# Ledger of designs, part 128: peptides against a protein of PDB entry 4Z5W

Target 1, 305 residues: chain A of PDB entry 4Z5W
Amino acid sequence: IPDVFLELNKLWYFSAQSNLFNGEMPRSLSNSRSISLLSLRNNTLSGQIYLNCSAMTNLTSLDLASNSFSGSIPSNLPNCLRLKTINFAKIKFIAQIPESFKNFQSLTSLSFSNSSIQNISSALEILQHCQNLKTLVLTLNFQKEELPSVPSLQFKNLKVLIIASCQLRGTVPQWLSNSPSLQLLDLSWNQLSGTIPPWLGSLNSLFYLDLSNNTFIGEIPHSLTSLQSLVSKENAVEEPSPDFPFFKKKNTNAGGLQYNQPSSFPPMIDLSYNSLNGSIWPEFGDLRQLHVLNLKNNNLSGNIP

## One batch from the design tools (peptide; made by RFdiffusion4, then SolubleMPNN)

Design b2_p20_3_s4 (from b2_p20_3, 11 letters changed)
Fold by OpenDDE base, seed 2:
Structure b2_p20_3_s4 (fold): chain B 305 residues (1-305), chain A 20 residues (1-20)
Amino acid sequence: as target 1 above (305 residues)
Amino acid sequence: ALSKLKNVKFNTESGFLTTE
């Protein structure tokens, strides 16, 4: 990309997605005072990510996903006082989340999907301090780590949590009960074990639950038949979606179906590919807002109600 | 009782969410 952005004093939005741009990010972009939305997603940009946060006072959204950037996660990003949305998906950092992210109060939406992030315990311990964090995507990281169940972890404003395809061990963490505003939970394609906890049915805003492709045992919690968001229409809080799309992938090598907003996901319970036993609760019939129920490939018995 | 769910898809293909 040519380094010509210094003269663009009115540049508020720059989108150059899905091009063939190579080399480093232009220094004129990394020093732009006017830019609010920067998207360079799906290019071949390389080098270290550097942003002059003291200059970039209007930066609200940054999408650098699917580029060939290298090196560390920029520890100075919390100094970008208006930066709300970050998409760093498919950037191979091979790093931990910087400790400086404890101070990232402007952060509302973060994705590190498939970014070779390490140490999930440290990542969650850091990110819990982001009081405005609503969307967190950590899919395809933390390979074979243990999902921490530390009860002190608190994501009070979390709406969307996606930690899929990490081969994570452990149980459904009780600290998620401290997220009463949770709308979407994807913990699929892990090695999570134990029982599905009944308190998941107390998450009144939870309309999308994916626990598929794990090692869960025991019965389906009856409390899932009383998920308020799936019984009634009344509480669809249209919150501002993150400035990045989501993709539902069948596997790591498949193209994903694109969803521009979390609200575009069909209301779903997916518990497939586990070791769940017992009966299918007839009260699943009372989930009038449910669009997808997937219980296949379990040890369920009795009659289909 | 699941027959009450007239527009529900059962046992669809599973897939995980990403942003890439």
Scores: peptide ipSAE 0.566, ipTM 0.942, DockQ to the pose 0.882
Fold by OpenDDE base, seed 3:
Structure b2_p20_3_s4 (fold): chain B 305 residues (1-305), chain A 20 residues (1-20)
Amino acid sequence: as target 1 above (305 residues)
Amino acid sequence: ALSKLKNVKFNTESGFLTTE
């Protein structure tokens, strides 16, 4: 990308996604005072990510996903006082979340999907201080770590939590019961164990639940048949969605189905590929807003109701 | 009874969510 952005005092939006851009990010772009939305997703950009947050006072959204950037996660990003959305998916950092992210009060949506992030305990301990954090995507990180169950963890404003395909151990963490605004939970493709906790059915806004491909045991909690968002059309408060799309992938090598916003996901319960036993509750028939029910590859018995 | 559910897809292909 040519280094010509210095004089572009009216540049509010720059999208150069899905091109063949190589080399470093232009310094004139890293110092742009006018830019609000920057997307360079799906290029071959390299070098270290540097943003002059003191200059970039209008930056609200950053998508650098699927690039060949190297080095550390930029610890100065919390100094970008208007920065709300960050997509760093598929950037191989091999790092922990910076401690400076405790101060990232502007942050509303963060993705590190497939970014070689390490230490899930430290990551969650840091990110819980982001009071405005609504969307957190940590898929394909933390390989074989334990999902922390520390009751002191609090994500009060969290709406979307995706920590899939990490081979995580542990149980469904009790601290998620303190996230009453949770709309979407994906913990699929892990090694999570124990029972599915009944308090999941108390999450009135939860319309998408994926616990598939784990080692859960016991019965399906009857409280899932009373998920309020799936019984009635609650007017999902149209909150500003992340500026980055989501993808549903069958595996790491396949292209995913694209979803531009969390509200575009079909209302779903996926408990497939576990060791769940007992019967299918007839009261799943009362989930009038449900679009997908996946219970296959369990130890369920009795009649299909 | 699951027969009350209009337009529900059962036992679809599983897949995880990403942003890439």
Scores: peptide ipSAE 0.577, ipTM 0.944, DockQ to the pose 0.854
Fold by OpenDDE base, seed 4:
Structure b2_p20_3_s4 (fold): chain B 305 residues (1-305), chain A 20 residues (1-20)
Amino acid sequence: as target 1 above (305 residues)
Amino acid sequence: ALSKLKNVKFNTESGFLTTE
């Protein structure tokens, strides 16, 4: 990308996604006072990510996903006082989340999907201090780590949590019960064990639950038949969605189906590919807003209701 | 009882969410 952005004093939005741009990010762009939304997703940009947060006072959204950037996660990003959304998916950092992110009060949406992030315990312990964090995507990181179950973890405003395909061990963490606004949970394609906890059915806003491809045992919690968001049309408060798209992938090598907003996901319960036993509850018939129910490849018995 | 769910797809292909 040419270093010509210095004179663009009215540049509010710059999208150059899905091009063939290579080299480093232009210094004029990393010092832009006017830019609010920056998307450079799906290019071949390289080098260290550096943003002059003291200059970039209008920066609200940053999408650098699917680039060849290297080095550390920029520890100064919390100094970008208006920065709300960050997509760093598919950037191979091989790093932990910086301790400075404890101070990231402007942060509302964060993705590190497939970014070689390490130490899930430290990551969650840091990110719980982000009081405005609503969307967190950590898919394809933390390979074979243990999902922390520490009850002190609190994500009070969390709406979207995706930690899929990490080969994570452990159980469904009790600290998620402290997230009453949770709308979407994906913990699929892990090595999570134990029972599915009944308190998941108390998450009244939860319309999308994916626990598929784990090692869960026991019965399906009857409380899942009373998920309020799936029984009635709650007025989904049109909260500002992340400025980055989501993709549903069948595997790591397949192209994903694109979803522009979390609200565009079909209401779903996926418990497939576990070791769940007992019966299918007839009361699943009361989930009038449900679009997808996957219970296949379990040890379920009795009659289909 | 599941027959009450007129618009539900059962046992579709599973897949995980990403932003890439």
Scores: peptide ipSAE 0.572, ipTM 0.944, DockQ to the pose 0.869
Fold by OpenDDE base, seed 5:
Structure b2_p20_3_s4 (fold): chain B 305 residues (1-305), chain A 20 residues (1-20)
Amino acid sequence: as target 1 above (305 residues)
Amino acid sequence: ALSKLKNVKFNTESGFLTTE
């Protein structure tokens, strides 16, 4: 990308996604005072990510996903006082989340999907201090780590949590019960064990639950038949979505179905590919807003109600 | 009882969410 952005004093939005841009980010772009939204997703950009946060006072959204950047996660990003959305998916950092992210009060949406992030315990301990964090995507990281169950973890404003395909061990973490605003939970394609906790049915805004491809045992919690968002229409709060799309992938190598907003996901319960037993609750019939119910490949018995 | 669920898809293909 040419280093000509100093002359673009009115540049508010720059999208150069899905091109063949190579080399480093232009220094003039990294110093832009006018830019609010920067998307360079799906390029071949390289080098270290550097942003002059003292200059970039209008930066609100940063999408650098699917580039060949190297080095550390920029520890100065919390100094970008208006930066809300970050997509760093598919950047191979091989790093931990910087401790400076404890101070990232502007942060609302963060993705490190498939970014070789390490130490899930440290990551969650840091990110819980982000009081405005609503969307957190950590899919394809933390390979074979244990999902921390520390009850002191608090994500009070969390709406979307995706930590899929990490081969994570442990149980459904009790600290998620402290996230009453949770709308979407994907913990699929892990090695999570134990029972599905009944308190998940108390998450009144939860319309999308994916626990598929784990090692869960016991009965389906009856409380899932009373998920308020799936019983009634009243809780469709149009919350501001992140400025990055989501993809539903069948495997790591397949192209995903694109979803531009979390609200565009079909209301779903997916508990497939576990070791769940007992019956299918007849009261699943009361979930009038449900679009997908997936219970296949379990040890369920009795009649289909 | 599941017959009350109009337009529900049962036992679809599973997949996980990403942003890439």
Scores: peptide ipSAE 0.565, ipTM 0.942, DockQ to the pose 0.871

Design b2_p20_4_s1 (from b2_p20_4, 11 letters changed)
Fold by OpenDDE base, seed 1:
Structure b2_p20_4_s1 (fold): chain B 305 residues (1-305), chain A 20 residues (1-20)
Amino acid sequence: as target 1 above (305 residues)
Amino acid sequence: SLDEFLANAKPKLIGNNEMF
């Protein structure tokens, strides 16, 4: 990418995604006063990620995902006072989240999916201080760590939480009950154990629940049949709209489906591939907005309602 | 391994970008 962005003093949106760009991010781009949205996703860019937050006063969205960047996560990003969305997916950091992210009050949407992030306890302890954080994607990190159950963790404004395929140990954490605005929860493909907690049914905005491919035991909580977002259309689910797409792979051999918004996900309960027992509640029939109920590969018995 | 997990797991993985 040429180092000409000083001359482009009116450039508000720069998207160069899904090209063959290589080398480093140009210094003039890292100092751009005009750029609000920057996407360099899916290139072969390298070097360290550096942004001059004192210069980049209009930066609101940053997508650098699927690049060959190296080094540390930029600890100065909280100084970008308007920066709301960050996509750092598929960047091999091999790092912890910087402590400076406690001060990241502008942050609304963060992805580190498949970025070799370590220490989930520190990550969640830091990110709970981001009062405006609505979307958090941490898939394919924290390999074989324990999901912290610390009751003091509080994500008041969290709407989307995805921590899939981390091989995480532990239980469904009680601190999630402190997130009453939660709309999408994916904890699939972990080693989570214990029972599914009844308080999940109190999350009135929860329309998408994936707990599949874990080691959960006991009965399906009857409270899941009372999820208000799945009973009635009247709950206007405010869409968390991160500027980055979501990808869902249905099969190992299939391409990923792109979802531009979390609302594009079908309303779903997936509890498949666990060790759940007992009956299927007939009251799942009350979930008139539910598109996908997946209970396969459990120890369920009785009648199918 | 993660690769064995990903191979054995037909994961409906939700992530951002071309995780695949």
Scores: peptide ipSAE 0.070, ipTM 0.635, DockQ to the pose 0.105
Fold by OpenDDE base, seed 3:
Structure b2_p20_4_s1 (fold): chain B 305 residues (1-305), chain A 20 residues (1-20)
Amino acid sequence: as target 1 above (305 residues)
Amino acid sequence: SLDEFLANAKPKLIGNNEMF
C-alpha cells in the first residue's frame, strides 16, 4: 500500500479487504485525520499495528483481521476517542488485553477471535469497564482456562457474547444475569459443567443460545420455555450492528455462513452434545419464534412432545 | 414437525471474518 494518505485529506472510507497487500501499514494511513472507516482485512500485512490516535480523530471502525501482524495489541487504541468497532480476528498476538482498555469508552464492538489471546479473567475484568461494549467475540482463545464466575463482573449493555471453542472450564457465569440486553450467547465447544441456570430464561432479549458441546448436567431449565423474544416478536430491539460480519461454520469442511447482523441469526436454542437428563418440556411449543431447537446427544428421556 | 427442527443443527463455531 503506497504512503500517499497525507494528501487524501477528505478520505472518509478506505476498504482494501481481500487483496494481496503485503508489508507494513503505511505511516500516512496511521496518521490520517480524515479516515473514519478503515478495513484492511484478509491481506498479508505484517509488522506491528501502530495508529496515531491523536491524529486519527475521525476513526470509528478498524478492521485489520486476517493479517500477519505481529507484536502486542496497541495499548493506545483507547485514545482514539471515536473508535467504536475493532476487528482483530485471526491476528496472532500471543498476548493479554491491555489494561488501558479499561478506559475504552467509545468501544462498542470488539473481536479477538482466534488471536491467541490469553488470560480470560483479566480480559473480562478489563472489558467490563467499557460501558458502551455491546458485542464481544473471543472465540478460539484462552485455551483450557477457567471462565470466571466472579459476581462483580458487569456487562450492562452487552448484546452479543461469543466465547466458543476455548475448551473453557467452569460454569455458566452468574454475572451474565446482569446483562438484561443480551440477545446472543454462544459458549459452545467448551468444557463448561454444572447445570444450566434458570435465570437464562429471564433474559427477555435472548433469541440465540448456544451451549452445545459442553459437559452440562441436570434438567433443561423450564424457564427457557418462557424466553420472551422467542414467544413474541414485540421484543426485537433494533440496534446498530457492528461493522464486522459474523461467521458460522457448521462443520470443519463447510464454508462459513456470513451474518451481517446479530438479528440475521435464526432464533435458536442449542443444548446438543451435553449430559442433560429429564424430559423435553412441552412448553417449548410456546416458543413460536424459535427456528432451531437442538437437544441431540444428551441423556434426555420421556416422550418427545 | 419438532423432529425436522431438531435434526439439522450441526455444531456451530461463531466468529467474525474468514476465521475458518
Scores: peptide ipSAE 0.027, ipTM 0.581, DockQ to the pose 0.093
Fold by OpenDDE base, seed 5:
Structure b2_p20_4_s1 (fold): chain B 305 residues (1-305), chain A 20 residues (1-20)
Amino acid sequence: as target 1 above (305 residues)
Amino acid sequence: SLDEFLANAKPKLIGNNEMF
């Protein structure tokens, strides 16, 4: 990418995603006062990520995902006072979340999916201080770590939490009960154990639940039949979505389906591939907004209602 | 490896970008 962004003093949007750009991010781009949205996703860019946050006063969205960047996560990003959305998926950092992210009050949406992030306990302890954080995507990190269950963790404004395919141990964490605005929860493809907690049915905005491919035991909580977002349409709050798309892959060999908005996900309960027992509650018939109920590959018995 | 885990698991993955 040429170092010409000083001359582009009116450039508000720069999207150069899905090209063949290589080398470092140009210094003039890292100092742009005009850019609000920067996407360099899916290129071969390299070197360290550096942004002059004192210059980049209009930066609101940063997508650098699927690049060959190296080094540490830039600790100065919280100084970008308008920066809301960060997509650092598929950047191999081999790092922890910087302590400076405790001060990241502008942050609304963060993805580190498949970025070799380490220490989930530290990551969650840091990110809980981001009071405006609504979307957190951490899939394919923290390999074989324990999902912290510390009740003091608080994500008050969290709407989307995705921590899939981490081989995480532990239980469904009690601190999620402090997230009453949660709409989408994916903890699939872990090694989570214990029972599915009844308080999940109290999350009145929860329309998408994926706990599939874990080691959960016991009965399906009856409280899941009372999920208000799945009973009635009244709670469809159009909320500001992250500037990055979601991808759902059903098979390793299949292309990912793109979902531009969390609301584009079909209303779903997926508890498949666990060790759940007991019956299917007839009251699942009350979930008039539910599109997908997936209970396959469990130890369930009785009649199908 | 993670790749072996991903190969052997029939992963339902939600993420963002070409994580795959």
Scores: peptide ipSAE 0.077, ipTM 0.668, DockQ to the pose 0.087
Fold by OpenDDE base, seed 2:
Structure b2_p20_4_s1 (fold): chain B 305 residues (1-305), chain A 20 residues (1-20)
Amino acid sequence: as target 1 above (305 residues)
Amino acid sequence: SLDEFLANAKPKLIGNNEMF
């Protein structure tokens, strides 16, 4: 990418995603006063990520995902006072979340999916201070760590939480009950154990639940048959609109389906590939908005309603 | 049938970008 962005003093949106750009990010781009949306995802850009947040006063969205950047996560990003959306998926940092992110009050949407992030306890302890955080994607990190269950953790405004394929140990954490606006929860492809907690059915905005491919035991909580968002449409909360797409793969060998908004996900309960027992509640028939119920590969018994 | 409903949900990884 040429170092000409100083002359582009009216450039508000720069998208150069899915090209063959290599080398470092131009210094003039890292100092642009005009740019609000920057997307360089799916290139071969390298070096350390550096942004001059004192210059980049209009930056609202940053997508650098699927690049060959190296080094640490930029600790100065909270100084970008308008920065709302960050997509750092597939950047191999091999790092922890910087402590400076406690001060990241502009942050609304964050992805570190497949970014070799370490220490989930520290990450969640830091990110709970981001009062405007609505979307958090941490898939393919924290390999074999324990999902913290610390009751003091609080994500008051969280609407989308995705922490899939981490081989995480532990239980469904009680601190998620402090997120009453949660709409989408994916904790699939972990080593989570214990019972599915009944308080999940109290999350009145939860329309998408994936707990598949874990080691959950016991009965399906009857409270899941009372998920208000799946009974009626009347309480549809405004959905988070992150500036990055979501990707869903059905199989390792399948192409990813792109979902631009959380609303593009079908209303779903997936509890498949666990060790759940007991009956299927007939009251799942009351979930008139439910598109997908997956209970396969469990130890369920009794009659199919 | 509930069986068809159960059969159609393969293991699904959600993330963002070409994670895979």
Scores: peptide ipSAE 0.030, ipTM 0.569, DockQ to the pose 0.092

Design b2_p20_4_s2 (from b2_p20_4, 11 letters changed)
Fold by OpenDDE base, seed 3:
Structure b2_p20_4_s2 (fold): chain B 305 residues (1-305), chain A 20 residues (1-20)
Amino acid sequence: as target 1 above (305 residues)
Amino acid sequence: SLDEELANAKPELIGNNEMT
């Protein structure tokens, strides 16, 4: 990418995604005063990520995902006072979340999916201080770590939490009950154990629950039949979605489905591939907005209602 | 591209770890 952005003093949006750009991010781009939206996703960019946050006063969205960047997560990003959305998916950092992210009050959406992030306890302890954090994607990190259950963790404004395919140990953490605005929870493809907690059914905005491919035991909580978002069509206020898409692959051989907004996910309860027992509650029939109920590969018994 | 689709992929993409 040429180093010409100094002359582009009115450039608000720069999208150069899905090209063959290589080398480092241009210094003039890292110092752009005008740029609000920057996407360089899916290139071969390399070197260290550096942004001059004192210059980049208009930066609101940063997508650098699927590049060959190296080095540390840039600890100065919280100084980008308008930066809301960060996509660092598939950047191999081999690092912990910087402690400076405790001060990241502008942050609303963060993805580190498949970024070789380590220490989930530290990551969650840091990110809980991001009061405006609504979307957190941490898939394919923290391999074989324990999901912290510390009740002091608080994500008050969290709407989307995806921490899947981490081989995480532990239980469904009680601190998630402090997230009453939670709409989408994905903890699939872990080694989570214990029972599914009844308080999940009190999350009135929860329309998408994926706990599949874990080691959960006991009965399905009857409270899941009372998930308000699945009983009635709430006028889901279209809150500003993250500027990065989500992808769901249904089958190993199919292309991934792109979801531009969390609301584009079909309303779902997936508890498949666990060790759940007992009956299927007839009251799942009350979930009129539910598109997918997946209970396959469990120890369930009785009649199918 | 497949790489874009996988950038923020939900892990249902990792079809090979059938938990035993």
Scores: peptide ipSAE 0.035, ipTM 0.614, DockQ to the pose 0.044
Fold by OpenDDE base, seed 1:
Structure b2_p20_4_s2 (fold): chain B 305 residues (1-305), chain A 20 residues (1-20)
Amino acid sequence: as target 1 above (305 residues)
Amino acid sequence: SLDEELANAKPELIGNNEMT
């Protein structure tokens, strides 16, 4: 990418996604005063990520996903006082979340999906201080770590939490009950154990629950049959979505389906591939907004209602 | 049996990357 952004003093949006750009990010771009939205996703850009946050006073969205960047996560990003959305998916950092992110009050949406992030305990302890954080995607990180169950963790404004395919140990953490606005929870493809907690059914905005491919035991909580978002349409508050898309792969050989908004996901309960027992509750029939109920590969018994 | 199906069950991953 040419180093010409000093001349582009009115450039508000720069999208150069899905090209063949290589080398480092231009210094003029990292010092741009005008850019609000920067997307360089799906290129071959390399080197360390550096942004001059004192210069980049208009930066609101940063998408650098699927590049060959290396080194540490930029600890100065919280100094970008308008930066709301960060997509760092598929960047191999091999790092922990910087402690400076405790001060990241502008942050609303963060993805580190498949970014070799380490220390989930530290990551969650830091990110809980982001008072405006609504979307957190941490898929394919923290390999074989323990999901912290510290009840003091608080994500009050969290709408979307995805921590899939981390081989995480532990239980469904009680601190998630402190997120009453949670709409989408994906903890699939871990090594989570224990019972599914009944308080999940109290999350009145929860329309998408994926706990599949874990080691959960016991009965399906009857409280899941009373999820208000799945009973009635009235609670689907379309909140502003993150500026980055979501991708769901059903099959590894198929292209991922792109979902531009979390609300575009079909309402779902997936509890498949666990060790759940007991009956399927007939009251799942009350979930009139539910599109997908997946209970396969469990130890369930009785009649199918 | 379950472990082999789990090993072959390629995760439905929700992510933000073009999962190429």
Scores: peptide ipSAE 0.131, ipTM 0.662, DockQ to the pose 0.106
Fold by OpenDDE base, seed 2:
Structure b2_p20_4_s2 (fold): chain B 305 residues (1-305), chain A 20 residues (1-20)
Amino acid sequence: as target 1 above (305 residues)
Amino acid sequence: SLDEELANAKPELIGNNEMT
């Protein structure tokens, strides 16, 4: 990418995604006062990520995902006072979340999917201070760590939490009960154990629940039949979606389905591939908005309602 | 075995990557 962004003093949006760009991010781009939206996703860009946050006063969205960037996570990003959305997916940092992210009050959406992030306890302890954080994607990190259950953790404004395929141990964390606005929860493909907690059914905005491919035991909580978002069409509060898409890959040989918004996911309860027992509750029939109920590969018994 | 089905069960991964 040429180092010409100093002359582009009116450039608000720069999208150069899904090209063949290589080398480092231009220094003039890292100092742009005009850029609000920067997407360089799916290129071969390399080097250390550096942004001059004192210059980049209009930066609101940063998508650098699927590049060959290296080194540390930029600890100065909280100084980008308007920066809301960060997509650092598939960047191999081999790092912890910087302590400076405690001060990241502008942050609304963060993805580190498949970014070799370490120390989930520290990550969650830091990110809970991001009061505006609504979307958190941490898939394919924290390999074989324990999902912290510390009740003091609070993500009050969290709407989307995805921590899939981390081989995480532990239980469904009680601190998620402090996230009453949660719409999408994916903890699939872990080593989570214990029972599915009944308080999940109190998350009235929860329309997508994936707990599949874990080691959960006991009965399906009857409270899941009372998920308000699945009983009735809520007036969809048109909330600003993250500026990055979600990808759901059903099969590793298939291309991922792109979902531009969390609301584009089909309403779903997936509890498949666990050790759940007992009956299927007939009251799942009350979930008129539910598109997918997946209970396969469990120890369920009785009649199918 | 349940383990082979689990090993071949490719994660439905929600991520932000164009999973090539």
Scores: peptide ipSAE 0.157, ipTM 0.666, DockQ to the pose 0.100
Fold by OpenDDE base, seed 5:
Structure b2_p20_4_s2 (fold): chain B 305 residues (1-305), chain A 20 residues (1-20)
Amino acid sequence: as target 1 above (305 residues)
Amino acid sequence: SLDEELANAKPELIGNNEMT
C-alpha cells in the first residue's frame, strides 16, 4: 500500500480487503486524521501493528483480520477514543490481551478469532471493564484452558459471546447470568461438562444457543421452552451493524457464509453431540420463532412430541 | 498449524474471518 494518505485528508472510509497487499501499513495511514473506517482484512500485510491514536481521532472501526502481522497486540488502542470495533481474527499474536484494554470504554465489538490468544482468565478479567462491549468473539484460542466460573465477572451489555472450538474445560459459567441482554451464545466444540443450567432460560433476548459438541449431562432444562425471544417475535430494532461480519462454516469443504449481523443467524437451539438424557419437552412447541432444534447424538428417550 | 487443523476439522464454527 503506498504511503500517500497525507494527501487523502478527506478520506473517511478506506476498504481494501481481499486483495494481495503485502508489506507494512503505510505510516501516513497510521497517522490519518480523517479515516473513520479502516478495513485491510484478508491481505498479506506484515510487521508490527502500530496506530497513532493521537492522530487517528476519527477512527471508529478497524479490521485487520486475516493478515500476517506479528508481535504484540497494540496496547495503545484504548487511546483511540472513538474506536468501537476491532477485528483481529486470524492474526497469530501468541499473546495475552493487554492490561490497557481495561480502559477501552469505546469498545463495542472485539474479535480475536483464531489469533493464538492465551490466558482466558486474564482476557475475561480485563474485558469485563469494557462497559460498552456488546460482541466478543474468541473462537479458536485458549486451547485446553479452563473457562473461568468466577461469579464476579460481569459483562452487563454483552449481546454476542462466541468462544467455540477452544477445548475449554469447566461448566457453563454462572457469570453469564449477569448478561441479561445476551442474544447469541456459542460455546460449541469445547470440553464443557456438568448440567445445562436452568438460568439460561431466563435470558429473554437469547435466540441462538449453541452448546453442541461438549460433555454435558442430565436433562434438557425445561426453562429453555420459555425463552421469550423464541416464543414471541420481538421487534428487535436493527441497530446499525458496524462493519463486523461473522462467518459460519457449514461444511469442511465450503467457504464460510457471511452474516453481517447477529440477527441474520436463524433462531436456534443446538445441544447435539452431548450426553443429555430424559425426554424432549412438548413445550418446545411453544417456541414459535425457533428455526433449528438440534438434539442429535444424545441419550434422549421417550416419544418425539 | 493446530488452529488451522482444528478450523478445518470442525464443520460449524463462527468467526470473523474468511474461513477458507
Scores: peptide ipSAE 0.178, ipTM 0.705, DockQ to the pose 0.122

